# Designs tried in a protein design run: peptides against a protein of PDB entry 6UG1. Part 115

Target 1, 304 residues: chain A of PDB entry 6UG1
Amino acid sequence: SNEERKRRKYFHMLYLVCLMVHGFIRNEWINSKRLSRKLSNLVPEKVFELLHPQKDEELPLRSTRKLLDGLKKCMELWQKHWKITKKYDNVGLYMRTWKEIEMSANNKRKFKTLKRSDFLRAVSKGHGDPDISVQGFVAMLRACNVNARLIMSCQPPDFTNMKIDTSLNGNNAYKDMVKYPIFWCEVWDKFSKKWITVDPVNLKTIEQVRLHSKLAPKGVACCERNMLRYVIAYDRKYGCRDVTRRYAQWMNSKVRKRRITKDDFGEKWFRKVITALHHRKRTKIDDYEDQYFFQRDESEGIPD
Target 2, 301 residues: chain A of PDB entry 6UG1 as posed
Amino acid sequence: SNEERKRRKYFHMLYLVCLMVHGFIRNEWINSKRLSRKLSNLVPEKVFELLHPQKDEELPLRSTRKLLDGLKKCMELWQKHWKITKKYDNEGLYMRTWKEIEMSANNKRKFKTLKRSDFLRAVSKGHGDPDISVQGFVAMLRACNVNARLIMSCQPPDFTNMKIDTSLNAYKDMVKYPIFWCEVWDKFSKKWITVDPVNLKTIEQVRLHSKLAPKGVACCERNMLRYVIAYDRKYGCRDVTRRYAQWMNSKVRKRRITKDDFGEKWFRKVITALHHRKRTKIDDYEDQYFFRRDESEGIPD

## One batch from the design tools (peptide; made by RFdiffusion4, then SolubleMPNN)

Design b2_p19_2_s2 (from b2_p19_2, 10 letters changed)
Fold by OpenDDE base, seed 1:
Structure b2_p19_2_s2 (fold): chain B 304 residues (1-304), chain A 19 residues (1-19)
Amino acid sequence: as target 1 above (304 residues)
Amino acid sequence: SWLEELKKLSEELIERLLN
């Protein structure tokens, strides 16, 4: 019905705000001074120096290579720190079906929020789910004065899916779900004027995204619970930016159709949400990023 | 603040969504 379409749209919007606020809260928690002091001790001086290379005036690429090597070593150090990777409870922050949402609404289960203290303890001990691990990795890089962003791929239910029964087949569902991350890291390369993508936990990869990312879900089964639609970046200064354009090869032709921003109402609403979560002034880094997004939009073209 | 209320609502919703 038209009513059900409206219900799903508004529920998607509410769910999206809640996910984006969660990302904001986790980004605040990883700025903990107590956590920072503990995590800085995981990084030896030699690795710290690689994270902060001098500018090579002859070949700036040498400085980028040092930074990349420093980030690789940080991933290795993080793997040594992280002792226990817990499975997600149920589907974690991956996309739920409409049926699962309706069933959950009927189930008055007492939910236990992870408190800030428990999160900080989990990161400090190296015990938790992959999301906590990624968030802790961002905290470690920030503790080393690296301009690291927490990236969240927000997975609200698909308001464009009007099927009543969206039951997913159970057995391989978890492996396909966790094949691609929901949280990752970006690091600012001051030499190349680009964000470096770092997945320290899932794919254990560092990439300089050009046209497509390795972190973008591929295949029907993986996309059932992980649709790349809302990739939100949270920086150390409480900036909030939509960085979906970096990871979406087909932003205009495919991704936009699955976003609330497909219409003017949704675009204006989503801009208000971003503005409400963006607590810093604009910087030259934002200018370089916006220029990159513009070039990516021009290169994709307008869908026919 | 409205943001604190949204934080609270979001935490409650995420709690409901994680279980």
Scores: peptide ipSAE 0.029, ipTM 0.717, DockQ to the pose 0.714; fails the geometry check
Fold by OpenDDE base, seed 3:
Order: C-alpha cells, then sequence, then structure tokens
Structure b2_p19_2_s2 (fold): chain B 304 residues (1-304), chain A 19 residues (1-19)
C-alpha cells in the first residue's frame, strides 16, 4: 500500500539518523586522551617516522609510499594487539529485513548497550567485535597524530524493498554478511591530496580508491545485509561528511535510487542531519575531496 | 539539545533493532 511505503520511508529515515548518531558517539569515544596515550605505545618510533615522512619535493610519490608502508605496519601491529575478535550478536549493524524489524519490536530482549567505559576497556585489552577493532585502530592512528577518519557504511532497512518476506539463504548468511566491513578507516595523504582507504580487520587492505573499492559489496548474497548507500566519515575534529561517492562506482545510476536523497525532500532532510553532526569549519582538505567527488560525478555521467 | 534527544533515540532504536 501507499501507507506501508510511507511507513518504510519514515522508518528508514529514523533508523539512518540513529546509525549516523551512533557513528558520531563512537567517534567521540575514540578521541579519549586516556586511550590515546595507551595506544600510542603500540607504535614504535620507526613506524611513527613512516607515518610522518618528509615531503619529497622531487618525487612526492616516495612520501606517499612511506606513508603506505607505515599504515601497513600499523595494521600488523594492530593484529598483534587484538587478541579476541568476537562474532556479532545477531547481525550487528548490518541491514535487517522488514520482517526482522517487525519481529524485534515484539521481543523486548534487554540489549546491553556498550557503555563508554566498557568500549575503552575492550579496545585497550584488544577484545571485541570487528567494529570495535576498527574504531580502536582509528584511535591508534589518531594517537600517532595521523589524520584518520572513522568510516561507517550505514545500513538502514531498504525502503525500496516492498517484499514482506526476504528469505535469506540460511546456511551462509553470516559468512556472506561479514564478507565486507561496515566500519573502516580513511587516512589523509597530504602529498597526493587524497584519502587513503584502510580496512585493518576484515579484508586487511589499503587502497587508493580510483573508480571502485574492494570494500564495496559485490554479489546478491553479500548485498542482502550490506548495501552501499550511506558511507559517512567522522574525523578527529568532529567533522561529518558523506563520502559515498568514493566507494560507489554507480552513484547516479544505481545508488541514488536506494537513498532518501533521491528526491528534494530527502536531500534537504539528509543535509540537515549532516550539518547537525558536522561540528568543524571547512578546510582545504574538504575542497580537495569535493573536487574529487565532482570529477567522479562527471566521469560517471548522467544515466540515460 | 535536539542532538542529545537524537542520541537517545538512536541508542533506543539500535537497542530495539539489535534485540
Amino acid sequence: as target 1 above (304 residues)
Amino acid sequence: SWLEELKKLSEELIERLLN
């Protein structure tokens, strides 16, 4: 019905705000000075120097290569720190079906929200789910004075899916779900004037994204619980930016149709949410990023 | 603040959704 379509749209909007606020809160928590002091001790001086290379005036690419090597070594150090990777309880922050949402409304299970103190302890001990691990990795890079962003792929229920029952293939559902991350890292490369993508936990990869990312979900089974629609970046200065364009090959043709921003009302609403979560002034880094997004929009073209 | 209300609503929704 038209009523059910409206209900799903508004529920998607509410859920999206909730996820984006959750990302903001986690970004505040990883800025903990106590945690920062502890995590900086995980990074040897030689690795710190690689993270902060001198500018090579002859070949800036040499400086980028040092930074990439430093980030690789940081991923290896992080794997040594992280002792216990817990499975997600149920589906974590992956996408739920409409049926699962309706069923959960009836089951008042007491979910214990992870308190800030428990989160800081989990990161400090190296015990937690993959999301906590990625968030802790971002905290470690920030402790080393690296301009690292927390990236969140927000997974609200698909308001464009009007099917009642999405029979998820049961046996491999969890494996297919966790094949691609929900949280990852971006690091500013001041030499190339680009964001470097870092997945320290799931795919254990470092990318300089051009047209596509390895972090973008591929295949029907993986996209059931992980649809690339809202990739939100949270920086160390409480900036909040939509960076979906970086990871979406087909932003205009495919991704936009699955976003609330497909219409003027949804675009204006989503801009208000971003503005409310963006607590810093604009910088030259934002200018370079917007220029990159513009070039990506031009290169994709308008779908016929 | 409206942001604190949204934080609270977000936690409550995530809790309801994760349950």
Scores: peptide ipSAE 0.031, ipTM 0.714, DockQ to the pose 0.644
Fold by OpenDDE base, seed 2:
Structure b2_p19_2_s2 (fold): chain B 304 residues (1-304), chain A 19 residues (1-19)
Amino acid sequence: as target 1 above (304 residues)
Amino acid sequence: SWLEELKKLSEELIERLLN
């Protein structure tokens, strides 16, 4: 019905705000000065120097290569620090079906929120789920004075799915779900004027995204619980930016149709949410990023 | 503040969602 369509749209909006606020809270927690002091000690001086290369005036690419090597070594150091990767409880922050949402409304399960103190302890000990691990990795890079963003792929229920029963049947449902991350890192390369994508936990990859990312979910089974729609970047200065364009090859043709921003009402609403979570002034880095997104929109063209 | 209310609501909703 039209009523059910409206209900799913508004529930999607509410759920999206809650996910985006969660990302904001986790980004505040990883800015802990106490955590920063502990995590900086994990990075040897030689690795710190690679993270902060001098500008090569002859070939700026050499400086980018040093930064990439430093990030690789940081990823290796992080793997040594992280002792226990817990499985997600149920589906974690992956996308739920409408049926799962309706069923959960009937089950008053006592959830125990992870408190800030418990999070900081988990990161410090190297014990937690993959999301906590990624968030801790971003904290370690920030502790080394690297301009690192926390990236969150927000997975609200699909308001474009009007099926009544969306049972996800499958013995491998968890493996397919966790094949691609929800949280990852971006690092600013001051030499190339680009963001470097870092997945330290799941795919264990570093990439300089041009047209496509390895982190973008592919295949029907993986996309059931991880649909690239809202990739939100949280920086160390409490900036909040929609970076979906970086990771979406087909933003205009495919991704936009599944976003609340497909219509003017949704676009205006989503801009208000981003503005409310964006707690810093614009910088030259934002100008370079917006220019890159503009070029990506022009290169994709308008879908026929 | 509205942000603190949204933080609380978000935590409560994520709690209800993760359970």
Scores: peptide ipSAE 0.027, ipTM 0.704, DockQ to the pose 0.707; fails the geometry check
Fold by OpenDDE base, seed 5:
Structure b2_p19_2_s2 (fold): chain B 304 residues (1-304), chain A 19 residues (1-19)
Amino acid sequence: as target 1 above (304 residues)
Amino acid sequence: SWLEELKKLSEELIERLLN
């Protein structure tokens, strides 16, 4: 019905705001001074120097290569620190079906929220789920004065799915779900004027995304619980930016149709949410990023 | 603040969603 369509759209909006606020809270927690002091000790001086290369004026690419090597070594150090990767409880922050949401609303389970103290202890010990691990990795880079962003792929329920029963049948549902991450890192390369993508936990990869990312879900089974729609970046200065354009090859033709921003009302609403979560002044880094997104929009063109 | 209310709503919703 038209009413059910409106209900699902509204619930998607509420859910999306809650996910985006969660990302903001986790981004605040990883700025903990106590955690920063502990995590800086994991990075030896030689690796710190690679993270902060001098500007090579003749060949800026040499400086970028040092930064990339430093980031690779940080990923290796992080793997040594992280002792226990817990499975997600249920589906974690992956996408739920409408049926799962309705069933969960009826079950008055006592939920245990992960408190800030428990999160900081989990990161410090190296014990937690993959999301906590990624968030801790971003904290370690920030402890080394690296301009690292926490990236969150927000997975609200699909308001474009109007099926009554949306149950997912499949023996490998968990394996397919966790094939691609929900959280990752970006690092600012001041030499190339680009963001470097870092997945320290899931794919264990470093990318300089041009047209597509390895972190973008591919295949029907993987996309059931992980749809690339809202990739939100949280920086160390409490900036909040939509960076979906970086990771979406087909933003205009495919991704936009599944976003609340498909219409003017949704676009205006989503801009208000981003603005409310963006707590810093604009910088030249934002100008370079917006220019990159503009060039990507022009290169994709308007879908026929 | 609007942000604190959203934090509470988000925590409650995420709690309801993680379990």
Scores: peptide ipSAE 0.027, ipTM 0.705, DockQ to the pose 0.761; fails the geometry check

Design b2_p19_2_s3 (from b2_p19_2, 11 letters changed)
Fold by OpenDDE base, seed 3:
Structure b2_p19_2_s3 (fold): chain B 304 residues (1-304), chain A 19 residues (1-19)
Amino acid sequence: as target 1 above (304 residues)
Amino acid sequence: SWLEELKKKAEELIERLLN
């Protein structure tokens, strides 16, 4: 019905705000000075120097290569620190079906909210789910004075899916779900004037994204619980930016149709949400990023 | 602030949605 379509749209909007606020809160937590002091001790001086290379005036690419090597070594150090990777409880922050949402509304299970103190302890001990691990990795890079962003792929229920029952009853449903991350890292490369993508936990990869990312879900089974629609970046200065354009090959043709921003009302609403979560002034880094997004929009074109 | 209320509602909703 038209009513059910409206209900799903509004519920998607509410859920999206909730996820984006969760990302904001986790970004505040990883800025903990106490955690920063502990995590900085995990990074040897030689690795710190690689993270902060001198500018090579002859070949800036040499400086980028040092940074990439430093980030690789940080991923290796992080793997040594992280002792226990817990499975997600249920589906974690992956996408739920509409049926699962309706069923959960009836089950008043007291979820034990992870408190800030418990999160900081989990990161410090190296015990937690993959999301906590990624968030801790971002905290470690920030402790080393690296301009690292927390990236969150927000997975609200698909308001474009009007099917009642999408029983995702496959035996491999969890394996397919966790094949691609929900959280990852971006690092600012001041030499190339680009964001470097870092997945320290899931795919254990570093990318300089051109047209597509390895972090973008591929295949029907993986896309059931992980749809690339809202990739939100949270920086160390409490900036909040939509960076979906970096990871979406087909933003205009495919991704936009599944976003609330497909219409003017949704675009204006989503801009208000981003603005409310963006607590810093604009910088030259934002200018370079917006220029990159513009070039990506031009190169994709308008789908016929 | 409305943002703090949204934070609280967001946490509550995420809790309900993670159960």
Scores: peptide ipSAE 0.033, ipTM 0.728, DockQ to the pose 0.674
Fold by OpenDDE base, seed 5:
Formats: C-alpha cells, structure tokens, sequence
Structure b2_p19_2_s3 (fold): chain B 304 residues (1-304), chain A 19 residues (1-19)
C-alpha cells in the first residue's frame, strides 16, 4: 500500500539517523586522551617518521610512498595488537530485513549495552568485533597525529523493498555478510591532496580510490546485508561528510535510487542531518574532496 | 497506531545502537 511505503520510508529515515549518531558517538570515543596515550606506544619512532614524511618538492609521490609504507606497517602492528576478533552478535550493524525488524520488536532481548568504558577496555586489550577493531585502528592513527577519518557504511533497512516477507534464505549468510566491511579508515594525503582508503581488519588493504574501491560490495549475496548507500566520514575534529561518491561507481544510475536523497525532500532532509552532525568549519581539504566528487559526477554522466 | 509502533521500534533501535 501507499501507507506501508510511507511507513518504511519514515522508519528508514529514523534508522539512518540512529546509525549516523552511533558513528558520531564512536568517533568521539576514539578521541579519548587515555586511549590515545596507550595506542601511541604501539607505534615505534621509525614508523611514526614514515607517517610524517618531509615534503619532497621534486617528487611529491616519494612522500606519498613513505606514508603508504607507514600505514602498511601500522596495519601489521595493529594485527599483532589485536588478539581476539569476536563474531558479531546476530547481524551487528549490517542491514536487517523488514521481517527481522518486526520480529525484534516483539522479542525484548536484553541486548548488552557497550558502555564507553567497555569499548576503551576492549580496544586497549585487543578484544572485540571487527568494528571495534577498525575504530581502535583509527584511534591509533589519531594518537600518532595522523588525519584519519572513521568511515561508516550505514545500513538502514531498504525502503525500496516493498515485499512483505523479506526473509533471507541461505546457509552462507554470515560469510557473505562479513565479506565486506561496514567500518573502515581514510587517511588524508597532504602531498597528493587525496584521501587514502584503509581497511585494516577485513580485506587488509590500502587503496587510492580513483573510480572504484575493493570495499564496495559485489554480488547479490553480499549486497543482501551490505548495500553501499550512505558512506559517512567522521574526522578527528568532529566533521561529518557524505563520502558515498568515492565508493559508488554508479552513484547516479544505481545508488541514488536506493537513497532517501532520490527526491528533493529527502535531499534537504539528509543535508539537515549531516549539518547537525558536522561540528567543524570548512577547510581546504573539504574543497579538494568536493572537487574530486564533482569530477566523478561529471565522469559518470547522467544515466540514460 | 502505526506511528506508536514506529516510535517503539525506534526507541528499541536507539537502545541497541547507542548502548
């Protein structure tokens, strides 16, 4: 019905805000001074120097290569620190079906709330789920004065799916779900004027995204619980930005149709949510990023 | 009402996500 369509759209909007606020809170937690002091000790001086290369005026690419090597070594150090990767409870922050949402409203399961103290202890010990691990990695880079962003792929229920039963049938559902991350890192390269993508936990990859990312879900089974729609970046200064354009090859043709921003009302609403979570002034880094997004929109063109 | 159910589901979601 038209009423059910409106209900699903509204619930999607509320769910999206809750996810974006969760990302904001986790971004605040990883700015903990106590955690920063502990995590900085994991990075030896030689690796710190690679993270902060001098500007090579003749060949800026040499400086970028040092930064990339430093980030690779940080990923290796993080793997040594992280002792226990827990499985997600149920589906974690991956996309739920409409049926699962309805059933979960009836079942008062006591979810154990992860307090800030428990999170900080988990990161410090190296014990937790993959999301906590990624968030801790971002905290370690920030402890080394690296301009690292926490990236969150927000997975609200699909309001474009009007099926009554949305149950997922499949024996490999968990394996397909966790194939691609929900959280990752971006690092600002001041030499190339670009964001570097870092997945320290899942794919264990570093990318300079041009047209596509390895972190973008591919295949029907992987996309059932991980749809690339809302990739939100949280920086160390409490900036909040939509960076979906970086990771979406087909933003205009495919991704936009599954976003609340498909219409002017949804676009205006989503801008208000981003603005409410964006607690810093604009910088030249934002200008370079917006120029990159503009060039990507022009290069994709208007879908026929 | 559908709105009350939605509020209840949103509160449950907030408890699950923010806790």
Amino acid sequence: as target 1 above (304 residues)
Amino acid sequence: SWLEELKKKAEELIERLLN
Scores: peptide ipSAE 0.028, ipTM 0.695, DockQ to the pose 0.147
Fold by OpenDDE base, seed 4:
Structure b2_p19_2_s3 (fold): chain B 304 residues (1-304), chain A 19 residues (1-19)
Amino acid sequence: as target 1 above (304 residues)
Amino acid sequence: SWLEELKKKAEELIERLLN
């Protein structure tokens, strides 16, 4: 019905705000000074120097290569620190079906929120799910004075899916779900004026995204619980930015149709949510990023 | 602040919806 379509749209909006606020809270937690002091000790001086190369005036690419090598070594150090990767409880922050949401609304189970103290302890011990691990990695880079962002791929229920039963019966459902991450890192390269993508936990990859990312879900089974729609970046200064354009090859043709921002009302609403979560002034880094997104929109063209 | 209340409600909702 038209009413059910409206209900799913509004529920999607509410769920999206909740996810974006969760990302904001986790971004505040990883700014803990106590955690920062502990995690900085994991990074030896030689690796710290690679993270902070001098500008090579002859070939700025040499400085970028040093930064990339430093980030690779940080990823290796993080793997040594992280002792236990727990499975997600149920589906974690991956996308739920409408049926699962309805069933969960009936189950008055008090779920235990991970408290800030428990999170900080989990990161410090190297024990937790993949999301806690990625968040801890961002904290370690920030402890080394790296301009690292926490990236969250927000997975609200698909308001464009009008099917009643969307039960996912597959034996491999968990493996397909966790094939691609929900959280990752971006690091600002001051030499190339670009964000570097770092997945320290799932794919264990560092990439300089041009047209496509390895972190973008591919295949039907993987896309059922991980649909690239709202990739939100949280920086160390409590900035909040939509960076979906970086990771979406087909933003205008495919991704936009599945976002609340498909219409002017949704665009204005989503801008209000971003503005409410963005607690810093605009910087020249934002100008370079917006210019990159503009060029990506022009290069994609208008879908036929 | 309204944001802290929204944070709390969001956490509670995420808990209820995600577990």
Scores: peptide ipSAE 0.035, ipTM 0.737, DockQ to the pose 0.645
Fold by OpenDDE base, seed 1:
Structure b2_p19_2_s3 (fold): chain B 304 residues (1-304), chain A 19 residues (1-19)
Amino acid sequence: as target 1 above (304 residues)
Amino acid sequence: SWLEELKKKAEELIERLLN
């Protein structure tokens, strides 16, 4: 019905706000001074120096290479720190079906809230789910004075899916779900004027995204619970930015059709949500990023 | 109403996602 379409759209909007606020709160928690002091001790001086290379005036690429090597070593150090990777309870922050949402309204399961203290303890001990691990990795880089962002791929239910029964086949569902991350890291490269993508936990990869990312879900089964639609970046200064354009090869032709921003109302609404979560002034880094997004939009072209 | 159900689901989502 038209009413069900409206209901799903509004529920998607509400769910998206809740996810984006969750990302904001986790970004605040990883700025903990107590956690920072503990995590800085995981990084040896030699690795710290690689994270902060001098500018090579002859070949700036040498400085980027040092930073990349430092990030690789940090990923290795993080793997040594992280002792227990817990499975997600149910589907974690991956996309739920409409049926699962309806069924969960009937089942008053008391979800145990992860308190800030429990999160900080989990990160400090190296015990938790992959999301906690990624968030802790961002905290470690920030503890080393690296300009690291927490990235969240927000997975609200698909309001464009009007099927009543959206039951997913159970057996391989978890493996396909966790094949691609929901949380990852970006690091600012001051030499190349680009964000470096770092997945320390899932794919254990560092990439300089050009046209496509390794973190973008591929295949029907993986996209059932992980649709790249809302990739939100949270920085150390409480900046909030939509960085979906970096990871979406087909932003205009495919991704936009699955976003609330497909219409003017949704675009204005989503901009208000971003603005409400953006607690810093604009910087030159934002200018370089916006220029990159512009070039990516021009290069994709207008969908026919 | 569907709005009351939406509010209830919102509260449940806030409890599940923000906590």
Scores: peptide ipSAE 0.028, ipTM 0.696, DockQ to the pose 0.147

Design b2_p19_2_s4 (from b2_p19_2, 11 letters changed)
Fold by OpenDDE base, seed 3:
Structure b2_p19_2_s4 (fold): chain B 304 residues (1-304), chain A 19 residues (1-19)
Amino acid sequence: as target 1 above (304 residues)
Amino acid sequence: SWLEEVKKLSEKLIEELLN
């Protein structure tokens, strides 16, 4: 019905705000001075020097290569620190079906929300789910004075899906769900003037995204619980930015149709949410990023 | 603030949804 379509749209909006606020709170927690002091001790001086290379005036690419090598070594150090990777409870922050949402409203299971103190302890011990591990990795890079962002792929229920029953009865449903991450890292490369994408936990990859990312979900089974729609970046100065354009090859033709921002009302609403979560002044880094997004929009073109 | 209310609603909704 038209009423059910409106209900799903409003529920999607509310759920999206909840996820974006969750990402903001986790970004505040990883800025803990106590955690920073502990995590800085995991990084040897030689690795710290690679993270902060001198500018090569002849070939800036040499400085970028040192930074990439430093980030690779940080991923290896993080794997040694992380002792226990817990499975997600149910589906974690992956996308739920409408049926699962309706069923959960009836089943008042007390979900024990992870407190700030428990999160800091989990990261410090190296015990937790993959999301906690990625968040801790961002904290370690920030402890080394690296300009690292926490990235969150927000998975609100698909308001464009009007099917009643989407029973995801696949034997490999969990394996397909966790094939691609929900949280990852970006690091600012001051030499190339670009963000470097780092997945330290799931795919264990470092990439400089041009047209496509390895972190973008591919295949029907993987997209059932992980649909690339809202990739939000949280920086160390409490900046909040929509970076979906980086990871979406087909932003205009495909991704926009699945976003609340497909219409003027949704765009204005979403801009208000971003503005409310963005607590810093604009910087030259934002100018370079916006220029990159503009070039990506021009290169994709407008779908006919 | 609107943000604090959204934080509170979001926590409650995440709890209700993750249950």
Scores: peptide ipSAE 0.026, ipTM 0.696, DockQ to the pose 0.560; fails the geometry check
Fold by OpenDDE base, seed 2:
Structure b2_p19_2_s4 (fold): chain B 304 residues (1-304), chain A 19 residues (1-19)
Amino acid sequence: as target 1 above (304 residues)
Amino acid sequence: SWLEEVKKLSEKLIEELLN
């Protein structure tokens, strides 16, 4: 019905705000000065020097290569620190079906909030789920004065799915779900004027995204609970930016149709949410990023 | 503040979703 379509749209909007606020809160927690002091001690001086290379005036690419090597070594150090990777409870922050949402509304489960203190202890001990691990990795890079962003792929229920029953087949569902991350890292390369993508936990990869990312979900089974629609970046200065364009090969042709921003009402609403979560002034880094997104939009074109 | 209320509501809702 038209009513059910409206209900799913509004519930998607509410859910998206809740996810984006969660990302903001986790980004605040990883800025803990106490955590920063502990995590900086995990990085030897030689690795710190690689994270902060001098500018090579002859070949700036040499400086980028040193940064990439430093980031690789940081991923190795982080893996040594992280002792226990817990499975997600149920589906974690992956996408739920409409049926799962309806069933959950009937279950008065006692939810146990992960408190800030528990999070900081988990990161310090190296015990937690993959999301806590990624968030801790971003905290370690920030402790080394690296301009690292927390990236969150927000997974609200699909308001474009009007099926009554959206039950997913249980076989290997968890493995397919966790094949691609929900949280990852971006690092600013001051030499190339680009963001470097870092997945320290799931795919254990570093990439310089040009047209497509390895972190973008591929295949039907993986996309059931991880649909690339809202990739939000949280920086150390409480900036909030939509960076979906970086990771979406087909932003205009495919991704936009599944976003609330497909219409003018949704675009204006989503812009208000981003603005409310963006707590810093614009910088030259934002100008370079917007120029890159513009070039990507021109290169994709408008679908016929 | 409205932001603190939204934070609390969001935390509660996310927990209600996660469990």
Scores: peptide ipSAE 0.028, ipTM 0.711, DockQ to the pose 0.712
Fold by OpenDDE base, seed 4:
Structure b2_p19_2_s4 (fold): chain B 304 residues (1-304), chain A 19 residues (1-19)
Amino acid sequence: as target 1 above (304 residues)
Amino acid sequence: SWLEEVKKLSEKLIEELLN
């Protein structure tokens, strides 16, 4: 019905705000001074120097290569620190079906919120789910004075899915779900004037995204619980930015149709949410990023 | 602050939605 379509749209909006606020809270927690002091001790001086290379005036690419090597070594150090990767309880922050949401609303299960103290302890010990691990990795890079962003792929229920039953059956459902991450890192490269993508936990990869990312879900089974729609970046200065354009190859043709921003009302609403979570002034980094997104929109063109 | 209330509400809602 038209009413059910409206209900799903509004529920999607509410759920999206909750997810984006969750990302904001986790971004505040990883700025903990106590955690920062502990995590900085994991990074040897030689690795710190690679993270902060001098500008090579002859070949800026040499400075980028040092930064990339430093980030690779940081991933290796992080793997040594992290002792226990827990499975997600249920589906974690992956996308739920409409049926699963309706069933959970009926189940008065007391979910135990992870408190800030428990999070800091988990990161400090190296014990937790993949999301906690990624968030801790971003904290370690920030402890080394790296301009690292926490990236969250927000997975609200699909308001464009009007099926009543969307039950996902299958023994491999968890493996397909966790094939691609929900959280990752971006690091600012001041030499190339670009964000470097870092997945320290899932794919264990570093990439400089040009047209496509390895982190973008591929295949039907993986996309059932992980649809690339709202990739939100949280920086160390409490900036909040939509960076979906970086990771979406087909933003205009495919991704936009699955976003609340497909219409002017949704675009205005989503801008209000971003603005409410963006607690810093604009910088030249934002200008370079917006220019990159503009060029990506022009290069994709308008879908026929 | 309004933001702390929204944070608490959002955490609670995520918990209720994740259960």
Scores: peptide ipSAE 0.030, ipTM 0.723, DockQ to the pose 0.542
Fold by OpenDDE base, seed 5:
Structure b2_p19_2_s4 (fold): chain B 304 residues (1-304), chain A 19 residues (1-19)
Amino acid sequence: as target 1 above (304 residues)
Amino acid sequence: SWLEEVKKLSEKLIEELLN
């Protein structure tokens, strides 16, 4: 019905705000001074020097290569630190079906919210789910004075799916779900004036995204619980930015149709949410990023 | 603050959802 379409749209909006606020809170927790002091000790001086190369005036690419090597070594150090990767208790922060949401609303189960103290302990011990691990990796890079962002792919229920029964059938549902991450890292390269994408946990990859990312879900089964729609970046200064354009090859043709921002009302609403979570002044880094997004929009074109 | 209310609502909703 038209009413059910409205209900799903509003529930999607509420759910999206809750996810974005969760990302903001986790970004605050990883700025812990106590955690920073512990995690800085994991990075030896030689790796710290690679993370902070001198500017090569002749060939800035040499400085970028040192930074990339430093980030690779940080991923290796993080793998040694991380002792236990826990499975998600259910689907974690992956996308739920409408049926699962309706069933959950009827189940008065007490969820045990992870407290800040428990999170900091989990990161310090190297025991937790993949999301905690990625968040801890971002904290380690920040402890080394690297301009690292926490990236969250927000997975609200699909308000464009009007099916009553949205049950997912499949024995490999968990493997397909976790094939691509929900959380990852970006590092600012001051030499190339670009963000470097780092997945330290899932795909264990570093990439300089041009047209497409390896982190973008591909295939029907993987997209059932991980639909690239709202990729939100949280920086060390409590900046909040929509970076979906970096990871979406087909932003205009495919991704926009599944976002709340498909209409003017949704665009204005979503901009208000971003503005409310953005607690810093604009910088030249934001200008370079916006220029990159503009060039990506022009290169994709407007679908006919 | 609006942020604290949204924080409480988000925690509650995440709790209700993760259940």
Scores: peptide ipSAE 0.029, ipTM 0.711, DockQ to the pose 0.614; fails the geometry check

